Peptides against a protein of PDB entry 7SID. Designs and how they scored, part 47

Target 1, 151 residues: chain A of PDB entry 7SID
Amino acid sequence: LHMYLMLLKELPGEEYPLPMEDVLELLKPLSNVCSLYRRDQDVCKTILNHVLHVVKNLGQSNMDSENTRDAQGQFLTVIGAFWHLTKERKYIFSVRMALVNCLKTLLEADPYSKWAILNVMGKDFPVNEVFTQFLADNHHQVRMLAAESIN

## One batch from the design tools (peptide; aimed at target 1 R38 G73 T77)

Design b2_p28_6_s3 (made by RFdiffusion4, then SolubleMPNN; from b2_p28_6, 12 letters changed)
Fold by OpenDDE base, seed 1:
Structure b2_p28_6_s3 (fold): chain B 151 residues (1-151), chain A 28 residues (1-28)
Amino acid sequence: as target 1 above (151 residues)
Amino acid sequence: SEEEKEFLEKLKKELEEIRKKIKEEEEE
């Protein structure tokens, strides 16, 4: 886990996008890691903080690429899982903060959720609609971050 | 660059090993 997190941290951001093939390799173990540690708040927060780099890379990719769609799908699956568990009140505010930051970055790349759509339990949830729900979060800092992200 | 490519290839190999370990852990 520690090694994987360090690798995620080393991923270049918006300034230097990686080939999508490399992004896919980084994403491959992610869902498994998240699944194993989904109940560990600290690990989840750390993962969400580090995957921000992945989001930034995805936002600059060619939408016509099969690899891009694959990477987007894999990433959205992970984010969807975190969102789902958030709805079930499984995560503390600090984890939700990290999730909001991920969603913010997605919205910057896809403001109208053309591709940024979470599929959870067979249902589609556009990220822009998901994001607005954090404006009504129980924790004031989460609401504040969500509001700042829209402006 | 070639150096960057080499680094990325090493990274991919490490990630593959991590995936294997995770899989083993999930099966335990």
Scores: peptide ipSAE 0.046, ipTM 0.537, DockQ to the pose 0.026
OpenDDE base, seeds 2, 3, 4, 5: peptide ipSAE 0.034, 0.032, 0.042, 0.018; ipTM 0.512, 0.507, 0.529, 0.431

Design b2_p28_6_s4 (made by RFdiffusion4, then SolubleMPNN; from b2_p28_6, 12 letters changed)
Fold by OpenDDE base, seed 4:
Structure b2_p28_6_s4 (fold): chain B 151 residues (1-151), chain A 28 residues (1-28)
Amino acid sequence: as target 1 above (151 residues)
Amino acid sequence: SSEEEKFLEELKKELEEMKKKAKEEEKE
C-alpha cells in the first residue's frame, strides 16, 4: 500500500502529463487497493488525495485513444463507487471532502462533463450534477444541524 | 452496522466488476 501510494503521490502534474499507458498501469492495482481498504477511512482519504494527480493526467488526454477511454472508465468507476458510499453517509466528512476535491478537479479538467460521467449502480451521473448534489446535500445538513442546535 | 456492511459490499462489487471488465478487455 505504501509503495503504491508513494507512486501516486509522485505523479507529475499538468506540467508534464504521463503517457496514458503509464496511467493505466498505475490504475490497475487501484481497484484492489480500494477494495482491501474500503473500511479504512484514513486510507481512503489518502487514496482520494493522491489520485488527484491521475485526474489531472486524464483531463489532458486525447479522447480518441482507446487507452484513454479505458483509463477514464477505470478511474471513474472507482470514483463512482466512493460516491455511492458517500451518498449513503458511510464516510466521515473529511473523506467526503477528499472525494469532492476529486470531483472539483474533474470539473476543472472537464467543465462540461463530456467524459467525466460516473456510472453508479447502472446509472450515469455527470460530475457537474454530482458536484451540485454534494453542495445541496451539505447545505441541507448545515441547516439541519443549526436547527437542532437551538432545540 | 449491517447496512454499512451491505453498502461496503456493494462498493466491493463495483470494484470487482471493474476488474472483471479490465480482464475481459485485455483478453480481446
Scores: peptide ipSAE 0.022, ipTM 0.428, DockQ to the pose 0.155
OpenDDE base, seeds 1, 2, 3, 5: peptide ipSAE 0.020, 0.020, 0.019, 0.018; ipTM 0.413, 0.553, 0.508, 0.415

Design b2_p28_7 (made by RFdiffusion4)
Pose (drawn by RFdiffusion4):
Structure b2_p28_7 (pose): chain A 151 residues (1-151), chain P 28 residues (1-28)
Amino acid sequence: as target 1 above (151 residues)
Amino acid sequence: LEFLELLLESAKSEKLKELLEEQIEEAE
């Protein structure tokens, strides 16, 4: 777990992007890793805080081949799964704050929501519309974080 | 397992569905 979190945190870089196949190799076990630790709030928070570093390489669309959409779908389905589970009151405010930070990073990467769309229950939600929902949260810290990051 | 099934319901690409189904079979 430590090895995987370290690789996720360190390998992606903004100045020189990785090949997309390497991004796919990084994102391949993430779904299983999140599945094991669905119950644990601390691990989930740590996983989100470490995966928010992949958006810098994911946002590149110059080489918009099938691998780009595959990696974007592989990340967005995990994010959407966390958001859906959060809507059902399944996570504490720490995981919600980490998810807010991930969503803010996604908004930074794709301002026009061309590709950053969460898919859940057969429906699609743009990240910008989902982000404003956190202004009505039950925890003051998450509301303040969303209000401050609304810019 | 339920989380992987939820991911499968949300996936659109065939390559990602095949990968999730393999992961579900390994978890079972």

Design b2_p28_7_s1 (made by RFdiffusion4, then SolubleMPNN; from b2_p28_7, 15 letters changed)
Fold by OpenDDE base, seed 1:
Structure b2_p28_7_s1 (fold): chain B 151 residues (1-151), chain A 28 residues (1-28)
Amino acid sequence: as target 1 above (151 residues)
Amino acid sequence: IDFLELLLSMSKLPSQKKALEEEIEKLR
């Protein structure tokens, strides 16, 4: 886990994006890691904070390529799962804060949610619409973070 | 719900769904 998280943390940013093939390789273990630690709030927070670098890479490639769509889809599936569990009140505010930051980064890459769409059990939820729901979060810091991101 | 099963219900990628199904079966 620690080695994987370190790799995610040290990924190049927007100025030096990785080849999409490399991004795909990094995404492969993500679902399993999340599955193993979904009940650990601290680990979930760390995962969400570190995958921010992946989000930056997803927005810097040719969106028409199959590899880009594949990487985006794999990533959004995981984010969708975290959002779904958040709606079920499974995560504390610190995890929700990290999720909001992920959604913010997605909106920066895709302001109109053309590809940043969460699919939850067959229903599509554009990230811009998902994001607005955090403006009504029960925790004031989550509301403030959400407000700062769009205002 | 199991996290991998949750991902499976959300994925629209055939390759990802296949991988998830294999992982779920492995853990049974």
Scores: peptide ipSAE 0.666, ipTM 0.944, DockQ to the pose 0.825
OpenDDE base, seeds 2, 3, 4, 5: peptide ipSAE 0.663, 0.665, 0.665, 0.665; ipTM 0.943, 0.944, 0.944, 0.944

Design b2_p28_7_s2 (made by RFdiffusion4, then SolubleMPNN; from b2_p28_7, 11 letters changed)
Fold by OpenDDE base, seed 4:
Structure b2_p28_7_s2 (fold): chain B 151 residues (1-151), chain A 28 residues (1-28)
Amino acid sequence: as target 1 above (151 residues)
Amino acid sequence: MDFLKLLLEMAKRESLKEQLKKEIEELE
């Protein structure tokens, strides 16, 4: 786990863009890792903080590439899972904060949610719509973060 | 997952960052 998290942290968002094929390789185990540690708040927070750089990398990539779409799908699967569990109140505020930051970064890359669509339980949820839900989060810091993110 | 490939890529990038850092320092 630690080695993977290190790679997740260090590889994306570098001065030199990470090739999308490497992004894919990096993302492949992520869903499983998230699943295994979904109840570990610290690990989840760490993952969400690290994948911010993945989002930035995805936003800089060729959006028409098959690998890009695949990477987007892999990433969105993870984010969707986190959001789903957030709706079920499974995560503490600090994890939700990290998730909001991820969603914010996604919106910066795709403000109209053309590709940033979460598919959860067979239903599609555009990230721009998902993001607004955090304006009503139970924790004030989450609401504040969401509010400043829309400006 | 091609873990070794990613590890090597990380090492490569770190090396590049260090090189750039040195170059910047030399210009100052």
Scores: peptide ipSAE 0.111, ipTM 0.617, DockQ to the pose 0.019
OpenDDE base, seeds 1, 2, 3, 5: peptide ipSAE 0.103, 0.100, 0.095, 0.090; ipTM 0.611, 0.594, 0.586, 0.597

Design b2_p28_7_s3 (made by RFdiffusion4, then SolubleMPNN; from b2_p28_7, 10 letters changed)
Fold by OpenDDE base, seed 2:
Structure b2_p28_7_s3 (fold): chain B 151 residues (1-151), chain A 28 residues (1-28)
Amino acid sequence: as target 1 above (151 residues)
Amino acid sequence: IDFLKLLLEMAKRESLKEQLQKEIEEAE
C-alpha cells in the first residue's frame, strides 16, 4: 500500500502528462486497494488525494485512444464507487472533501461532463450533476469546498 | 452491495462502452 501510494504521488501534473500506458499500469491495482481499505477512512482520503494527479493526466490526454478510454473508465469506476458509498453515508467529511476535490478537478477538465460520467449500478451520473449534490452536504466545510468551484 | 462487486459491475459496463466506441470508430 505504501509503495503504491507513493507511486500515485509521483504522477506528474498537467504540464507533463505520463504516457497513458503508464497511467493504466498505476490504475490497475487501484480498485483492489480501494476494496481492501474501503472502511479505513484515512486510507480512503489518502487515495482520493493522490488520484488527483490521475485526473490531471486524463485531462491532457487524447481521447481517441483506447488506452485513454480504458484509463478513464478505471478511474471513473473508482470515483463512482467512492461516490456511491458517500451516498450511503459511509464516509466522514474529510473523505468527502477529498472526493469533492477529485470531482472539482474533473469538472475543470470536462466542464460539461462529456466523458466524466459515473456509472453506478448500471445508471449514468454526470459529474456536474453529482457535484451539485455536495452543495447540500451535511458538513459545512464540504459545502464550502463545493461552492468554491461555482464562484 | 459489496464494494468489490460494485467495482466489478461498474468496470464491466465501462468495458462495454469502450468496446462499442471502438466499433463505432472502426466503422467510420
Scores: peptide ipSAE 0.030, ipTM 0.393, DockQ to the pose 0.313
OpenDDE base, seeds 1, 3, 4, 5: peptide ipSAE 0.017, 0.016, 0.018, 0.024; ipTM 0.353, 0.360, 0.366, 0.400; seed 3 fails the geometry check

Design b2_p28_7_s4 (made by RFdiffusion4, then SolubleMPNN; from b2_p28_7, 9 letters changed)
Fold by OpenDDE base, seed 4:
Structure b2_p28_7_s4 (fold): chain B 151 residues (1-151), chain A 28 residues (1-28)
Amino acid sequence: as target 1 above (151 residues)
Amino acid sequence: LDFLELLLEMTKLEKQKEELKKQIEEAK
């Protein structure tokens, strides 16, 4: 876990995106890591904060690439799971804050949710629609973060 | 659902969806 988190943390910024092949390699174990530590709020928060760099990389990638679509799919699966469990009140506000930041970054990369669509249990949820739900979050800081993100 | 179960289900459904799309495109 520690090594994985370090790798995520050290991902290059938007100015220097990783090759999509490398992004894929980093995403492969992500779902497993998230699953293993799903009840560790701090780890979940850390993961979500670190994958912001992944989102930035995805936004800079060639959208027509098969690897890009694969990476997007793997990433969205994880985000969808976090969102779904968030709706079930499984995560504290700090985790939700991190999730909102991820969604915000996704919207910056894909404002019309052309590819940023969460598929949960066979149903599609465009991120732009998902994001608006956080405007009604129970925690004021989450609402505030969501509110400032729409501007 | 457990997180792992959810992820597995979502992954399964996504794969099925992609396969179906592929089949549809190939049929055209």
Scores: peptide ipSAE 0.028, ipTM 0.543, DockQ to the pose 0.315
OpenDDE base, seeds 1, 2, 3, 5: peptide ipSAE 0.028, 0.018, 0.028, 0.028; ipTM 0.549, 0.405, 0.539, 0.544

Design b2_p28_8 (made by RFdiffusion4)
Pose (drawn by RFdiffusion4):
Structure b2_p28_8 (pose): chain A 151 residues (1-151), chain P 28 residues (1-28)
Amino acid sequence: as target 1 above (151 residues)
Amino acid sequence: SLQEEIREAAEKAALESEDPVLQEIVLG
């Protein structure tokens, strides 16, 4: 787990992007890793705080081949799964704050929501519309974080 | 067309993960 988290945190870089096949290799076991630790709040928070580093390489669309959409879908389905589970009151405010940070990073990467759309229950939600929902949260810290990051 | 291809790629990734909870969330 430590090895995978360290690779996720360190390997992606903004100045010189990785090949997309390497991004796919990084994102391949993430679904299983998240599946094992669905119950644990601390591990989920750590996983989100470490995966928010991949958006810098994911946001590149110059080489918009099939691998780009494959990697974007692989990441967005995990983010949508976390969001859906959060809507059902399944996570504590720490995981919600980490998800807010991830969504803020996604909004930074794609301001126009061209590709950053969460898919759940057969429906699609743009990240910008989803982000404003956190202003009505039950925890003050998450609301303040969303209000401060609303810019 | 780009958003539809990304949605199809997300459905395929959910099926390859073999995680029933993730499949239920994605497929309904």

Design b2_p28_8_s1 (made by RFdiffusion4, then SolubleMPNN; from b2_p28_8, 10 letters changed)
Fold by OpenDDE base, seed 4:
Order: structure tokens, then sequence, then C-alpha cells
Structure b2_p28_8_s1 (fold): chain B 151 residues (1-151), chain A 28 residues (1-28)
């Protein structure tokens, strides 16, 4: 886990996008890691903070690439899981804040909603629709973060 | 754009919520 998290942390940002092949390799274990540590709030927060770099890389890639679509799908599966558990009130506010930041980055990466759609339990949820729900979050700081992120 | 859509949704939500702080953030 620690080695993987370190790897995620050291990912280059938007200025130096990784080849999509490398992004895919990084995403491969992500779902498993998230599943194993889904109840660990600190680990989840750390993961969400680090995957911001992945989102930035995804946004810089060619949408027509098969690898890009695959990477986007894998990533959205993970984000969808986090959102689903958030809806079930499984995460504390600090994790939700990290998720909001991730969703914000997704919206910035895909302003035309070409791929930023979460599929949870067989249903599709556009990221913008998901994001606006955080405006009604129970925690004040989460609501404020969501509101500030829109402007 | 999706960003515009979310902004419009937020504006609508803020108006309906009647939360002055939220309204200030979104409309200010």
Amino acid sequence: as target 1 above (151 residues)
Amino acid sequence: SEREKIREAAKKFALESKDPELQKIIFG
C-alpha cells in the first residue's frame, strides 16, 4: 500500500502528462486498493488526493484512444465507488472534501461531459449532477468547498 | 459546457436553499 501511494503521489501533473499506457498501469491496482481499504478514512483521503494527478493526465489525452477510454473507465469506477459509499454516509467530511476536489478536477478535465459519467449500480450519473449534491452536504465545510469550486 | 451547467444548477440550488452564505458565494 505505502509503495503504491508513494507512486501515486509522485505522478506528474498537467504540465507533464504521462503516456496513457503508464496511467493504465497505475490504475490497475487502484480498484483493489480502494476496496481493501474502503473503511480506512485516512487511506481513502490519501488516495483521493493523489488521484488528482491521474485526472489531470486523463484530461490531456486523446479521447479517441482505446487506452484513454479504458483508463477513464477504470478511474470512474473507483470514483463511483467512493461516491456511492459517500451517499451511504460511510465517509467522514475530510474524505468527502477530497472527493469534491477530485470531482472538480474531473469537471475541469472534461468540460463537455464526453466521459465524466459515473456508473453506479447500473445507473449513470453525470459528474456535474453528482457534484451539485455536495452543495447539500451535512457538513458546512463540504458545502462551502463545493460552492467555492463552482466559481 | 458542463461547467456552465453546474453553475446554473448551483444558482438554482442556492436560490431555493435561501442560504445567504451560499448565495453570496455563488452570486457574489
Scores: peptide ipSAE 0.101, ipTM 0.699, DockQ to the pose 0.022
OpenDDE base, seeds 1, 2, 3, 5: peptide ipSAE 0.079, 0.089, 0.081, 0.093; ipTM 0.684, 0.690, 0.688, 0.695

Design b2_p28_8_s2 (made by RFdiffusion4, then SolubleMPNN; from b2_p28_8, 11 letters changed)
Fold by OpenDDE base, seed 5:
Structure b2_p28_8_s2 (fold): chain B 151 residues (1-151), chain A 28 residues (1-28)
Amino acid sequence: as target 1 above (151 residues)
Amino acid sequence: SDREKIREAAKKFALESKDPELEKIIFG
């Protein structure tokens, strides 16, 4: 886990997007890691903070390639799982803050949710629709972060 | 546009919430 998190942390930012092949390799273990540690708030927060780099990479890639669609799908599956558990009130505010930042970054890359659609339990949820729900979050800081992201 | 819909939804929520800080962020 720690080695994977370290690798995720050391990913280059928006200034240097990773090749899609590398993104796919990075995403392969992500779902499993998230599943194993879904109840660990600190690990979840760390993962969500680090995957911001993945979102930035996906946003800068050619969206017409099959590999890009595959990477997007894998990533959105993970984000969908986090959102699902958030709705189940399984995450503390700091994890929700990190999730909002991920969704914010997705909206920056895809403002109209052309590809940024979460599939949870067989139902599709556009990220822009999901994002607005955080305006009603029980925690003040989460609401404020969501509000700031809209302007 | 979808962006406009989100903005309108946010404005509506801010007004209904009676949270002055939220209103300031959305309308300020």
Scores: peptide ipSAE 0.265, ipTM 0.827, DockQ to the pose 0.022
OpenDDE base, seeds 1, 2, 3, 4: peptide ipSAE 0.244, 0.245, 0.268, 0.249; ipTM 0.814, 0.814, 0.834, 0.813; seed 3 fails the geometry check

Design b2_p28_8_s3 (made by RFdiffusion4, then SolubleMPNN; from b2_p28_8, 9 letters changed)
Fold by OpenDDE base, seed 2:
Structure b2_p28_8_s3 (fold): chain B 151 residues (1-151), chain A 28 residues (1-28)
Amino acid sequence: as target 1 above (151 residues)
Amino acid sequence: SDIEKIREAAKKFALESKDPELIKIVLG
């Protein structure tokens, strides 16, 4: 886990996107890691904070390639799982705040939701609709973050 | 853009919530 988290942490920013092949390699174990530690709030928060760079890389790639679609799919599966568990009230506010930041980054990378659609339990949820729900979050800081993120 | 749509929704929501801090962030 620690080694993987370190790799995610060291991902370059939007200015220096990784080749899609490298992005795919980094995303391959992500779903499994998230599944194993889905009940660990601190690990989940850390993962969500680090995957912000993944979103930036995905946004800079050729959207028409199979590899891009695969990478997007793998990433969205993870985000969808976090969203699902959020709706099930399994995450504390700090994890939800990290998720808001991820969703914000997705909105910036895909302003018209061409690919940023979460599939949870067989149903599709556009990220913009998911994000809007955080404006009504029970925790004040989450609501404020959501509002500030789009202002 | 979706962000613009969310901004409009947020403005409406802020006014309905009557939360002064939220209103300040969204409308200020």
Scores: peptide ipSAE 0.486, ipTM 0.910, DockQ to the pose 0.021
OpenDDE base, seeds 1, 3, 4, 5: peptide ipSAE 0.484, 0.485, 0.483, 0.485; ipTM 0.909, 0.909, 0.908, 0.909

Design b2_p28_8_s4 (made by RFdiffusion4, then SolubleMPNN; from b2_p28_8, 10 letters changed)
Fold by OpenDDE base, seed 3:
Structure b2_p28_8_s4 (fold): chain B 151 residues (1-151), chain A 28 residues (1-28)
Amino acid sequence: as target 1 above (151 residues)
Amino acid sequence: SDIEAIRQAAEKFALESKDEELIKIVLG
């Protein structure tokens, strides 16, 4: 786990995009890691903070590429899981803050949710619609972060 | 546009919440 998190932390962002093949390799274990540590708030927060670089990288890629679509799908599966558990009130505010930042970054790359769609329990949820729900978050800081992100 | 729809929804919510800080951020 720690080694994997370190690799995610060192992932180049928008300034130095990685080849999509490398992104895919990094994403492969992500779902399993998130699943294993879904109850660990600190690990989840760390993961969400680190994958911001992945979002930025995905946003710069050609959406018509098969590898890009695959990477997007794998990433969105993980984000969808975090969203689902958030709806079940399983995450503290700091984790939700990190998730909002991920969603914000996704919307910057895909403001109309052409590809940024979460599939949770067999249902599709466009990220732009998901994002607005954080305006009603119980925690003041989460609401403020969401509100600031739309202006 | 979807962005405008989100903004309008946020504005409506902010006004209904009566949270002055939220209103300021969304409408200000």
Scores: peptide ipSAE 0.160, ipTM 0.749, DockQ to the pose 0.022
OpenDDE base, seeds 1, 2, 4, 5: peptide ipSAE 0.148, 0.134, 0.095, 0.090; ipTM 0.736, 0.720, 0.683, 0.681

## One batch from the design tools (peptide; aimed at target 1 N32 S35 T77 M121)

Design b2_p29_1 (made by RFdiffusion4)
Pose (drawn by RFdiffusion4):
Formats: structure tokens, C-alpha cells, sequence
Structure b2_p29_1 (pose): chain A 151 residues (1-151), chain P 29 residues (1-29)
């Protein structure tokens, strides 16, 4: 777990992007890793805080081949799964804050929501519309974080 | 037993891992 979190945090870089096949290799076990630790709040928070570093390489669309969409779908399905589970009151405010940080990073990476769309229950939600929903949260810290990051 | 359970999780496909993660409450297109 430590090895995977370290690789996720360190390998991606903004100045010189990785090949997309390497991004796919990084994102391949993430779904299983998240499945094991669904119950644990601390691990989930750590996972989100470490995975928010891959959006810098994911946002590149110059080489918009099939691998780009595959990797974007791999990441967005996991994010959407976390959001859906959060809507059902399954996570504490720490995981919600980490998810807000991830969503803020996604909004930074794709302002026009061309590709950053969460898919869940057969429906699609743009990240910008989803982000404003956190202004009505039941925890003051998450509301303040969303209000401050609304810019 | 814990090692076997971890190995079973890493034998799941992507759709199966998401379904397991959401306890069947998530629908893929």
C-alpha cells in the first residue's frame, strides 16, 4: 500500500508528462485498492489525497488517443463512485474534504468540463454543477473549503 | 485467510471491482 501510494504521489509530473500507457499502468490497480479499503475512512482519505496528483497528467489532451479516454474513464468512474457513496452519508467530513480537493483539482484541469464528467447510475454530471452542491454540507469546514475554492 | 481475500480482490475485473466497492448500488453504461 505504501509503495503504491508513493508511486502515485511521485511519478506524475506537470512539466514533462508521462506516456499515457504508463498512466494506465498506474491507474489499473486503483479500483481494487479502493475496493479493499472502502470501509476505512483514514485510508480512503489518504488514497484521495494521493490520487489527486494524477489529474496534472490526465488533463493533457494533445495526444487524445484511445488511451487518453481509457485513463480518463478509469479515474472518473472511481471519483464518481466516491461521490455517490458520499451522497448516501457513508463517509466522514475528512473524506468529503479530500473529495472536494480532488474535485477542485479536476475543475482546475478542465474548466469547461469537456471531459471531466462523473458517471453514476447511468447518468452524467458535470464537475462544475456537482461542486456547488458542497455549499450546503452539514460540516462547517467542508462548506468553508468549498466557498473559498469557488473561485 | 487475509492473503487469500486480498488475492481474490486483485483477480476481479474493473467492472467487478467497482460493483464490489459499491455493493451493487452503482450502474455502469
Amino acid sequence: as target 1 above (151 residues)
Amino acid sequence: SEEEEIEEVFELSFEESIENFTEGSFILK

Design b2_p29_1_s1 (made by RFdiffusion4, then SolubleMPNN; from b2_p29_1, 14 letters changed)
Fold by OpenDDE base, seed 1:
Structure b2_p29_1_s1 (fold): chain B 151 residues (1-151), chain A 29 residues (1-29)
Amino acid sequence: as target 1 above (151 residues)
Amino acid sequence: SLSSYIQRIFSLSFEESLLYFTEGTLTLK
């Protein structure tokens, strides 16, 4: 876990995008890691903070390629899981803060949720609609972060 | 290559969990 998290942390962003093939290999174990540590708030927060680099890479790739769609799908599955568990009130505010940052970065890459769509339990949730729900979060810092990101 | 290295190190298998992740779909068990 530690090594994997460090790898995520050091991943280059928009300035130096990685080949999508490399991004896919990085994402491959992510779902398992998230599932295993879904109840660990600190690990979840760390993962969400580090995957910001992945979002930045996804936004710089060819959206028409199969590898890009595959990477987007795998990443969105993870984000969807975090969002779902957030709706189930499983995460403290600091984890929700990190999730909002991920969603913000997704919206920067895809403002109209053309590809940024969370599929949870077979139902689609566009990220722009998901994001607005955090404007009504119970924690003031989460609301403020969400509001700051809207513009 | 980076891809080969990542694949070698992080091709992990875990036991069944309540959260089952598949591409494009989240299923809770």
Scores: peptide ipSAE 0.021, ipTM 0.510, DockQ to the pose 0.166
OpenDDE base, seeds 2, 3, 4, 5: peptide ipSAE 0.020, 0.021, 0.021, 0.020; ipTM 0.511, 0.494, 0.517, 0.431; seed 3 fails the geometry check

Design b2_p29_1_s2 (made by RFdiffusion4, then SolubleMPNN; from b2_p29_1, 13 letters changed)
Fold by OpenDDE base, seed 2:
Structure b2_p29_1_s2 (fold): chain B 151 residues (1-151), chain A 29 residues (1-29)
Amino acid sequence: as target 1 above (151 residues)
Amino acid sequence: SLAEYIESIFSLSFEEALQLFTEGTLTLK
């Protein structure tokens, strides 16, 4: 886990995007890691903070490639899982804030949720619609972060 | 690329290196 998180932390940012082949390989173990540590709030927060680099890479990619679609799918699966557990009130506010940052970055890359759609339990949820729900979050800092992201 | 960099260091495929990272067996130099 620690070495994987270190790798995510050292990932190049938006200015130096990785080839989609590399992004795809990076995402392959992510769902398993998230599953193993889904109940660890600190690990979840760290994961969500580090995958911001992945979102930035996805936004710089050629959207027509098969690898891009695969990478988008794998990433959205992870985000969808975090969203699902958030709806079940399994995560504290700091994890929800990290999730909001991920959703914000997704909206910057895809403002109209053309590809940024969460599939949870067989149902589709466009990120732009999901994001608005955080404006009514029970924690004031989450609400404020969501509101700032709209402006 | 990142994959090429990792492969140059560990003489492993990117995928194999990632698996070893998640297991905690491989460390970045």
Scores: peptide ipSAE 0.033, ipTM 0.601, DockQ to the pose 0.037
OpenDDE base, seeds 1, 3, 4, 5: peptide ipSAE 0.028, 0.027, 0.026, 0.021; ipTM 0.591, 0.576, 0.580, 0.554; seed 1 fails the geometry check

Design b2_p29_1_s3 (made by RFdiffusion4, then SolubleMPNN; from b2_p29_1, 13 letters changed)
Fold by OpenDDE base, seed 4:
Structure b2_p29_1_s3 (fold): chain B 151 residues (1-151), chain A 29 residues (1-29)
Amino acid sequence: as target 1 above (151 residues)
Amino acid sequence: SLEEFIESIFSLSFDEALLHFTEGTLTLK
């Protein structure tokens, strides 16, 4: 976990996007890591904070490539799981804030949720619709973060 | 007890999340 998190942390920003092939390699273990630590709020927060760079890379890539779609799918699976548990009120505000930041970045890359769609339990949820739900979050900082993102 | 009930629901939610992670991983492989 530590090595993986270090790798995620050291990802280049939006200014220097990684090749999609490298993004895919980084995403491969992500779902497993998240599932293993799904109950650990601190680890989840850290993961969500670090994968923000992945989202930025996804947004800068060729959206028409198969690799991009694959990476998007893998990433959205993870985000969908976090959102699902968030709806069940299983994550503290700091985790939810990290998730909102991820969703914000997704919306910046895909404002109309053409590809940014969460599939949870066989149902599709466009991120733009998911994002607005955080405007009604129980924690004021989460609401404020969500509001700042759309204003 | 109420505590056991809450813990049961909590556990089920995380188990469902695990399933989602697992299914997603398997589907994309």
Scores: peptide ipSAE 0.050, ipTM 0.567, DockQ to the pose 0.064
OpenDDE base, seeds 1, 2, 3, 5: peptide ipSAE 0.029, 0.037, 0.020, 0.040; ipTM 0.512, 0.530, 0.494, 0.524

Design b2_p29_1_s4 (made by RFdiffusion4, then SolubleMPNN; from b2_p29_1, 12 letters changed)
Fold by OpenDDE base, seed 5:
Structure b2_p29_1_s4 (fold): chain B 151 residues (1-151), chain A 29 residues (1-29)
Amino acid sequence: as target 1 above (151 residues)
Amino acid sequence: SEEEYIQSIFSLSFEEALQHFTEGTLTLK
């Protein structure tokens, strides 16, 4: 898992969409990695920054394919976990910044949160609703990023 | 506890996640 994190950190910027098979391979251990490092702000920020490339691939892929749906589901699980911990005030602004970027990309793929809905403790949180909450974030840079992202 | 809840979230199977995705909802356990 640690080796996976190192690999994730070394991923280059993507100039073209990755094959969905590669996306799935990257996502498979992600939940466990995130769990192990959930209390490490720097690691979480790094993870979120690097999975942006994965998110972009998910948004550009054919959502009708089984592999795409599988990848999207795996990714949403991870994002939901980060959102939950963010809601619990567990992450500093830099981590929240990275999360906002991920949410922005999700909104590009699903502007009306038809499928991107997080349910935490029995309450539904559509990603677009979750995103708007960052407009009221305690940190000015997070608010600014959120505002820019919806323009 | 919070720790147990977090663990449950990350332990959610991808198959279960896919099911929730198909239903239009991702439930965090």
Scores: peptide ipSAE 0.038, ipTM 0.559, DockQ to the pose 0.096
OpenDDE base, seeds 1, 2, 3, 4: peptide ipSAE 0.021, 0.021, 0.026, 0.024; ipTM 0.530, 0.504, 0.513, 0.560

